# Designs tried in a protein design run: peptides against a protein of PDB entry 9GMZ. Part 159

Target 1, 343 residues: chain A of PDB entry 9GMZ
Amino acid sequence: TGFPLELLTRPATERLAYFENYTVAHPRLKEVYEILMRTIAEPAGASFIFVYGASGVGKTTLRLRVEQKLTELALPKLESDRARVPVVGIEAIAPESRYFNWKEYYTRALITLEEPLIDHKFDYGVRGISRDNFGKINVESKVVAPALRRALENALIHRHPDVFFVDEAQHFGKVASGYKLQDQLDCLKSLANMTGILHCLLGTYELLTFRNLSGQLSRRSVDIHFRRYCADSPEDVQAFKSVLLTFQQHLPLAETPNLVDHWEYFYERTLGCIGTLKDWLKRVLSDALDREATTITLKDLQKRALSVAQCQKMFKEIQEGERQLSETEADVQNLRSALGLGA

## One batch from the design tools (peptide; made by RFdiffusion4, then SolubleMPNN)

Design b2_p18_7_s1 (from b2_p18_7, 6 letters changed)
Fold by OpenDDE base, seed 2:
Structure b2_p18_7_s1 (fold): chain B 343 residues (1-343), chain A 18 residues (1-18)
Amino acid sequence: as target 1 above (343 residues)
Amino acid sequence: DMEKIRELAEEIDKASLD
């Protein structure tokens, strides 16, 4: 199994688009996908799901695949319930100012929730929110953040998505002193409680700070660690090599490159993060297609690799996150031991 | 073991996230 051979006669744009749209269902992605889908189906009173892992591990790919699946599963019900939206996904943007822009957040959430395909027009009960002739939401500058929050609460209640995704959710924390971060978490908690909608926050290990700041969120949250592949694990090394083998079969080139023989170099420059690997291969494939090359070489890979300095920085951030998780696991074991519960 | 890598790659390629 590999790319359709007909692609070799197609334009470079179609060949690149094939690889861009191709998703490797690698073991860690599949595991996290199954846990996330199960948790969304049966939240057991949870109001939040935290999905954390290294930058470039594949969190955005996970989100998009879950959004697709939830949409597919909802299609039969959407014929009878035209008001329902199965899933909402937004990306949190790093604020330019020292304060998270809640007005922008609520506006983006409303725009995403009210795609033009929704025949049932909802009245937000807020002046200055309108729809254009194409069904797109327009929010007037005079609309204040508290009014946008009420509009979003009403829209979420009316549209009743199975989950609300926030990607890059670590951006909620970057700007706030510890007190302001608590206020932001309380705001999100209030939104989830008022709407009854499950929120899934995806981000880096900086999300662990959010988990630790609110002992009340911990009782109503499910944690999902999206791990990278570790070179110290023979099973993880085998999985990483298998991912390389799968990618080499799906590169629409006349000659299949041998990526597996370079697995150590790929690991050195991706830290076991498959998203980073895919993005690297996309850049290299684009360069190869532009040159009408029959294959990719080690020199082509080296041209588009992350620098050693970038990898060292990323690795330090990963090690700190993995350390914090290991300390938390040890604290749980110590607590169980202190309670007279066996380890 | 290249055989195990190949087997796992075939499983990954056939694996739908469904």
Scores: peptide ipSAE 0.427, ipTM 0.916, DockQ to the pose 0.877
Fold by OpenDDE base, seed 4:
Structure b2_p18_7_s1 (fold): chain B 343 residues (1-343), chain A 18 residues (1-18)
Amino acid sequence: as target 1 above (343 residues)
Amino acid sequence: DMEKIRELAEEIDKASLD
């Protein structure tokens, strides 16, 4: 069923908000969602989940939907345990310096975990961390990273989320030397071990470097590959066209645009990444609504498309990540064969 | 081809992640 037709009489802001809040449950998203939900419910001694895939594949959408579902499932328990937070999710920021800013990371994690609406005042046991009159956490500039870490550990133990999400987690890897990346992984591992909280790191294929750095993390991690749709797969092309048709039906415009006829152009400029597609359509819809247009045209699409140069850069990054995964799969098969384990 | 695309689109549209 398409968008509610009554939206055509509503303000542009409401029409745009409808599309922004609309999530296409496309096959790859559904598959990864089911795997992730199952893994969170039954971690089987895992301390980490790695979700990796192309930029714009939809990892943030996946995270937000899992956060919503975990919150809904926890509601009956939250009535009895007012200290509990069902889930916490943050986005890692790219460091401005050669070093990952752990102080900022811990501060943001604390602020996100301790939303102002949480009635239960918790003493972090750290001087210079306070709540203002609005319940917002204030961290004084003098508070050092080790103190913020202890505060976060205590908060995570007290709030006991089912999972701690870190989006854009490849930013942990942007440290100038390989030695420092190991130290960062050891810090994350220590945080997970000290709190007993399952960590889910979402990011680009740069997260694959984390698999190679710690044979101990590999024993305590679950890996989830969020694949894009590939044009060399007839099934993936069919799924991609079906997603275009679904979005076409959910654009709150008076005249339904024919997106499916332009599927090759959409594929060229999204590389099969549905998040990139949604963001593109959102920009185009916003422009159309601002002009009170009845539909969107190819010219409207072209105006908001990524450049060919941007797509070429993104595609090289994807190909390198997909290559590394293929090599890893081959290495596993070679190892199995060498061990006398059948295929 | 288009019929299968429509069927899959209907499945996607009806599919809640729930």
Scores: peptide ipSAE 0.426, ipTM 0.919, DockQ to the pose 0.904
Fold by OpenDDE base, seed 3:
Structure b2_p18_7_s1 (fold): chain B 343 residues (1-343), chain A 18 residues (1-18)
Amino acid sequence: as target 1 above (343 residues)
Amino acid sequence: DMEKIRELAEEIDKASLD
C-alpha cells in the first residue's frame, strides 16, 4: 500500500500536505502510545506523566495522536457536557530571558482551553480576561501571573480534561542562576493538586534533571521513555529500515525512491529518530516538488541533511541522557539487592 | 533480511495508532 496515485496529478501543495499528514505507526511509537493511553485511562493516583526521549524521536506526533484519540473517545460525553474539554495540549516556550515566563504559560494554556467553539461561556473571575465577539479569550497585559494561575485553575476544574499536555517541558528547567528548579516543580505540583488534572510533560532527556529534583513528584509520576532506534540492535535496525520502506511508498512522486539502500546514511543523520527522519524527508519532498522532479536522489537528501556537527552534538546529548537512565536502573537494582528483594 | 523488512513495513503501514 502506498500513496493514492491520483496525487500525481494534484498540485504540489496537496502532495506535500499528504506526506505531512501521514503518520508512520512505527513499533516504538505504537508501544509508547499504548502505554500513554493506558496511563491516562488509569493514572492510579499519579498526578504527572513524564515522557522523555531524544529530540526528534516523535514526542509531538505522539501527543497529537493521543489528543485526537482522547477527543474521539470523548465525543459522546461532549454532546451532554458542552463545558468539557477532553484534552488540552500546549508547548512550553524557551524563555528569552533566563526566567520561565509563567504569565505567558498561563495565558497560552487559558487560550487553548477556551476555544471559540465552546458554547459554554465561563467567567474566570479575573478582571482583564474577556472574550471577543468571536468568543476568543483576550488577556490584558495588566493581568498578573497569580491571577492568571487562578483563572487557569478554575478553567481546568470547569473543563475537566483527561490530561493536560506540556510539550518541550525541559524549558521549565531553564531558570536563572539562584532560582531553584524546585520552585518550578512545586508550582506545577500545586497546579496539578489544585485542579485534580493529570499533567503529561513531554521533553528531551533534559527533563530528567528536572524530574530527579523532586522526590515527592517521583511518588506521583509515571515515567515513559520514548527510545530511539539503536544501530547495535538488529531488531531496531530492521524496524528502522521498515520505516524507510514505508516512507518511500508514501512519498507522492512518480518514481518511488530507494531509501532503504541508504539506511546507514539516514541513520547517521537522524540517530534513529523517526521525527527527524520525517522532517528531513518533508524538506526533500518539498524541494523535489518545487522542481517537478520525478524522484528523490541521494544528492537531494544530502542538500537537506543535518550537518555532521549537528548530529555529533545531538548524539552527545542522547548518550548523556541514556547514560543517566542506565545509571538510574543500576541504582534501582542495587537498592533492591540491598533491601533483599532480589534482582 | 529484505523479506522481514517488507513484512514489518506492511504491518507498520496497516497499523493505525487508533
Scores: peptide ipSAE 0.426, ipTM 0.919, DockQ to the pose 0.923
Fold by OpenDDE base, seed 1:
Structure b2_p18_7_s1 (fold): chain B 343 residues (1-343), chain A 18 residues (1-18)
Amino acid sequence: as target 1 above (343 residues)
Amino acid sequence: DMEKIRELAEEIDKASLD
């Protein structure tokens, strides 16, 4: 079913908000969602989940939908256990320097974990961490990173979320040396071990470099590859066209634009990444609503498309990531063959 | 081709992640 036709009489802000809030449950998103939900429910001794894929594939959408579902599933238990938080999700910030800002990371994690809706006051045991009159966490500038870590460990133990999400987790890898990168990984590993909380790191293919530095994490991590749609796969092309048709039906415009006829152009400028596609369509819809346009044209699409140079850069980054994964798969096959496990 | 795309689009539109 398309968008509610009543939206055509609503303000442009409401029409845009409808499309922004609309999530296409496309096949790759559904598959990764099911795997992630199952892995969170049954981690089988894993301390980490790594979700990696192209920029704009939809990892943030995946995280938000899982956070929503875990919250909904926890609601009946939260009535009896007012100290519990079902899920915590943060975004890792790119370092401004050669060093990851752990103080900022711990502060943001604490603020997110201790939202005002939590009635049960918790003493962090750290001087300079307090709640204001609105229940918001305040961290004084004098509080050092080791103290913030202890506060976060205590908070995670007390609140006991089913999972701790870190989006844009490739930013942990943006450090000056490989040795420091190992220290960052050991820091995260220690946090997971000390708290007993499952950590899910979502990121680009740069996260693989971080993942591969610790052979010890291989035994305690689950890997989930969030793949883009590939033009060399007839099934992926059909799925991508079906996603375009679904978005076409959910654009709150008087005349339904024919997006499917331009599928090759959409593929060229999104590389099969549905998040990139949604963001593009959102920008074009906003422009159309501002002009009180009845539909979207190819010219409107072209005006908000990523440049060919941007797409070429993004595609090189994707190809390098997909190559690294294919090499890992080949290494597994070679290992199996060397073990006498037939191909 | 278009019929299959329509069927898949209907499945996607009806699909919830829930």
Scores: peptide ipSAE 0.427, ipTM 0.919, DockQ to the pose 0.879

Design b2_p18_7_s2 (from b2_p18_7, 10 letters changed)
Fold by OpenDDE base, seed 1:
Structure b2_p18_7_s2 (fold): chain B 343 residues (1-343), chain A 18 residues (1-18)
Amino acid sequence: as target 1 above (343 residues)
Amino acid sequence: TMQEILKLAQEIDASSLE
């Protein structure tokens, strides 16, 4: 259908906001969305879901769409259970030191879970946690991490979300030693077990290192690989071209740019990652709107493209992640062979 | 083919969220 043509007479801010808010339901996103929604509905005794894939593949978009859908599905129940929160999602912060900041994590999780509009205000029995006149949670600087953990545990039990999302979860792995990494994992595992709340960790392929450290997590986790589009697959190339055609139709410009003819250049500079593609097109659209341009040219694309050096670095990180997954698949085959099940 | 690309783009567009 394309963008609403009336947008061409609207302010540049509204035209840009349209494209920013527009989400292409591309095949890989739809597949992972369906798997994730099914797994949340029927976790089959799992306490964790791991969603891993390349940076810029669209994991944050996936999270936001699942959060939206879970909220929509919960609305009829929220009328009767005013204490319930259907879903909670946070982004893990990269540690500034050799240690993950659990105090900050618990604070952000608690603030996100305790929305001001929730009618049922609970006292979590922790001194230095209060609500302002708007019902917003305030955490005093003196509150220690163990007290914040207890507050979050109580909040999760009382609010009973269907899932707790942690985006950029590879940041839990950015600690100085393997022992500390295990302690971080045991901390998350304990939180999930004590609350009975399903945790979904979304991250880069660095999340695999975190997942593989605990044989106990392997039994209670579901893995979801959010793959990029690969140029060696004709089906993936067709899907990628179709995404370009869809974006081409949804750029609110007077003249529709021909993105599909440049698909190889788009692939070279996105590595088949649709989030990277959308962010690139958003930057180029913003520049075009600022110039009151009628269309986007190849020169406009080139100005906002990732450098070859950036793409080479990103591709190396992807190849390492895809290699680790391939080794895990080989380990499964080796295990099957060792069990006498054959390859 | 261009026809397959167009068909898939139409399916994607119809399923896309605003």
Scores: peptide ipSAE 0.285, ipTM 0.856, DockQ to the pose 0.642
Fold by OpenDDE base, seed 4:
Structure b2_p18_7_s2 (fold): chain B 343 residues (1-343), chain A 18 residues (1-18)
Amino acid sequence: as target 1 above (343 residues)
Amino acid sequence: TMQEILKLAQEIDASSLE
């Protein structure tokens, strides 16, 4: 099994698009996908799902696949309920300022909920929110954040998505003080409570800070750890090599490159993160297609690899996140022991 | 083994997330 051989006669743009759209259903992605889909279907009174893991582990790919599946499952119902949106997904923007821009967040969320294809125009009850002739939401500069929040609450209630995704959610944590972080968490909690909509926050291990600071969010949250592949696990190394083999078969090149023989180099420069691997291979494939090359060489890989310094920085951030999780598990064990529940 | 890698790669390629 591999790419369709007909792609070799197709334009470079079509060959690249094939690889971009190709998703390797690797074991960790499948596991997290199944947990996430089950949790969305049966939230059991949860208001939040936290999906955390290394940068480039594949969280965005996970989100997009869940969004696709929820949309497909909702299609039969959307014909009868024209007001319903099955899923909404936004990316939290890194604030240019030291403070999260709630006005921008609410505006982006409203724009995403109100796709032009939704026949059922909703009146937000907020002056200065309108639709243009293309059905796009326009928010006047005079509209204040509390009014945008009410508009978003009303829109979420009316559209009734099964889940609200926020990618790069660690950007909520960019606050100058712990007090301001608590206020932001209370704001998110209040939005979820007022709408009754399940919120899924995807991000780096910095999301653990949110989990730990809000004992009230933790009571109504489900945690999903999207782990990288670890080189100290033989099973993880085998899975990582299998992912390399799968990508090798799905690179639309005349000669199949031997990626598996270079697995250690791929691991060194991706830290076991499959998203980082895919992005790397995409860049190298683009370069190869631009040169009309028949295959990819180690030298081509080296030109597009992350630097050792970048990998060292990313690895330190991963180690700190994995340490915090291990400490949390140890703290649970210590708590159980202290409660006399035994190991 | 290469055989186990091949088997898992086949499972990965056959596994739609669906």
Scores: peptide ipSAE 0.291, ipTM 0.863, DockQ to the pose 0.900
Fold by OpenDDE base, seed 2:
Structure b2_p18_7_s2 (fold): chain B 343 residues (1-343), chain A 18 residues (1-18)
Amino acid sequence: as target 1 above (343 residues)
Amino acid sequence: TMQEILKLAQEIDASSLE
């Protein structure tokens, strides 16, 4: 089935919003979703989940769908436990300075935990944290990072989320030395241990640096690789074409564009990353709706495509991440062979 | 095959969220 045909008579804003909100449940997204949901339900003493993969693979889409599902599953309990928040999701900001801004991180986490709609108000025990007339948290500029951390620890304990998501978590790794990176990991580990809340860090292959720094984190972490589709795999090419076919049916245009016939060009400019594909199609759809066009053309696609130079840079970053994972898999096989367990 | 692509697209679409 395609998009609701009634959308063709609706404003361009509603047509664009339909496509923006539409999520293709592609095979890799489903696989990672099931693993992540199972791991959140049964963490088995894990304090961390690492979800790593290419930029634009769909990690933010995964997070939002898990947040939605955890909220839906919690609704019957939230009627009785008005203090509970089922899930917390934030995006880590790239520091303007060479150092991660913990004050900003804690402030954003507190603001996200304390939605105005939460009936049960919490006292943070920290001076300079207040609520406005709309129930929104205000943090005074004088509040220091250690005080915000204590407020967040108390809020996480009180709200008892099933998981705390941090998207773009590779930004924790933007430190000048490996020693400072370990200190940041120890800070996150301490937050997870003090609150008892499972943390899920989503990010690029730069998260592998976090995995390798602490043998203690490795014992209390679950790793989830969100793979792109690979053109050397017939099954992955078939899945990628099926995603293109699904998207072309859900573009709210009078004439269904033929995206599948251009699959190689879509692959060249997305590297098999479905988030990159969706964002490209959103830009092209927006342009088509602004022109009141009946369809999209190859020329419209080319106008909004990533440049070859951008794709080459992204591909180099992907290859380095995939190489590091392949080396780790080979090391596991070598270890198993050396232990006499067989390959 | 195009039939396999279509089948998988139908399975994806049926499981997709709006």
Scores: peptide ipSAE 0.279, ipTM 0.860, DockQ to the pose 0.661
Fold by OpenDDE base, seed 3:
Structure b2_p18_7_s2 (fold): chain B 343 residues (1-343), chain A 18 residues (1-18)
Amino acid sequence: as target 1 above (343 residues)
Amino acid sequence: TMQEILKLAQEIDASSLE
């Protein structure tokens, strides 16, 4: 299996778009997808799902695939209930200031929840929220965060999504004091409780700080660890090589590049993160297509690779996150043993 | 083995998340 050979006669933009839209259903992505879909279907009184893993592991790809599937599953109901939105997904923005911008968050959530194509117009009961002639939500600058929150609560209740996704959710944690982090978590918890909508926070290992700070969130949360592939695991190395083989078959080039022979270099510069790998290959493919090249060379790969310094920084962040998880697992095991619950 | 890599690559490529 490989790319459609007809792409070789197509414009560079179409060839690149093919690769961009291609998703490798790698083992870790499939595992996390199945767990996430099951948890959304049967939240068992959970108000939160935390999906954490390395930057570039593929969390955004996971989100988009779950959003697609939830939309497909909801289609029969959406025909009868035109007010319903099956899923809503936003990306949390890194604050330019030391404080998370809740006003911007609520505005983006409202804009995403109220797509122009939704026939059933909802009145938020908030002055300064309107729809333009195209049905797009306009939020006036005078609208304050508490009013936007109320509008979002009402919209979430009315649209009743199966889940509300927040990607890059570690940005909630980028507050200078632990107290403000707790207040932010209490705000999110209150929003989930008031709306009855399940929230899924996707992010880096920085999300573990949320778990550790709020014992109350821990009781109402499901944790999903999206692991990278590890070079010390033969099974993970095999999976990583298989992903490289799949990508090389789906690069729309006249000559199939041998990526698998360079697996160690790919691993060194991606740390086993498939999203980082895909983004790297996309950049290299774009450069190759711009040059009308027949294939990708090691030199082309090297030109677009992350620097060793970037990889070392990312690896330290990963190691710290993996360490914190391992310590938590050991603490749980020690607690179970101390309680006389078998290991 | 290369055969196991090939097999898994085929499974990955044939697998939809659907």
Scores: peptide ipSAE 0.230, ipTM 0.832, DockQ to the pose 0.915

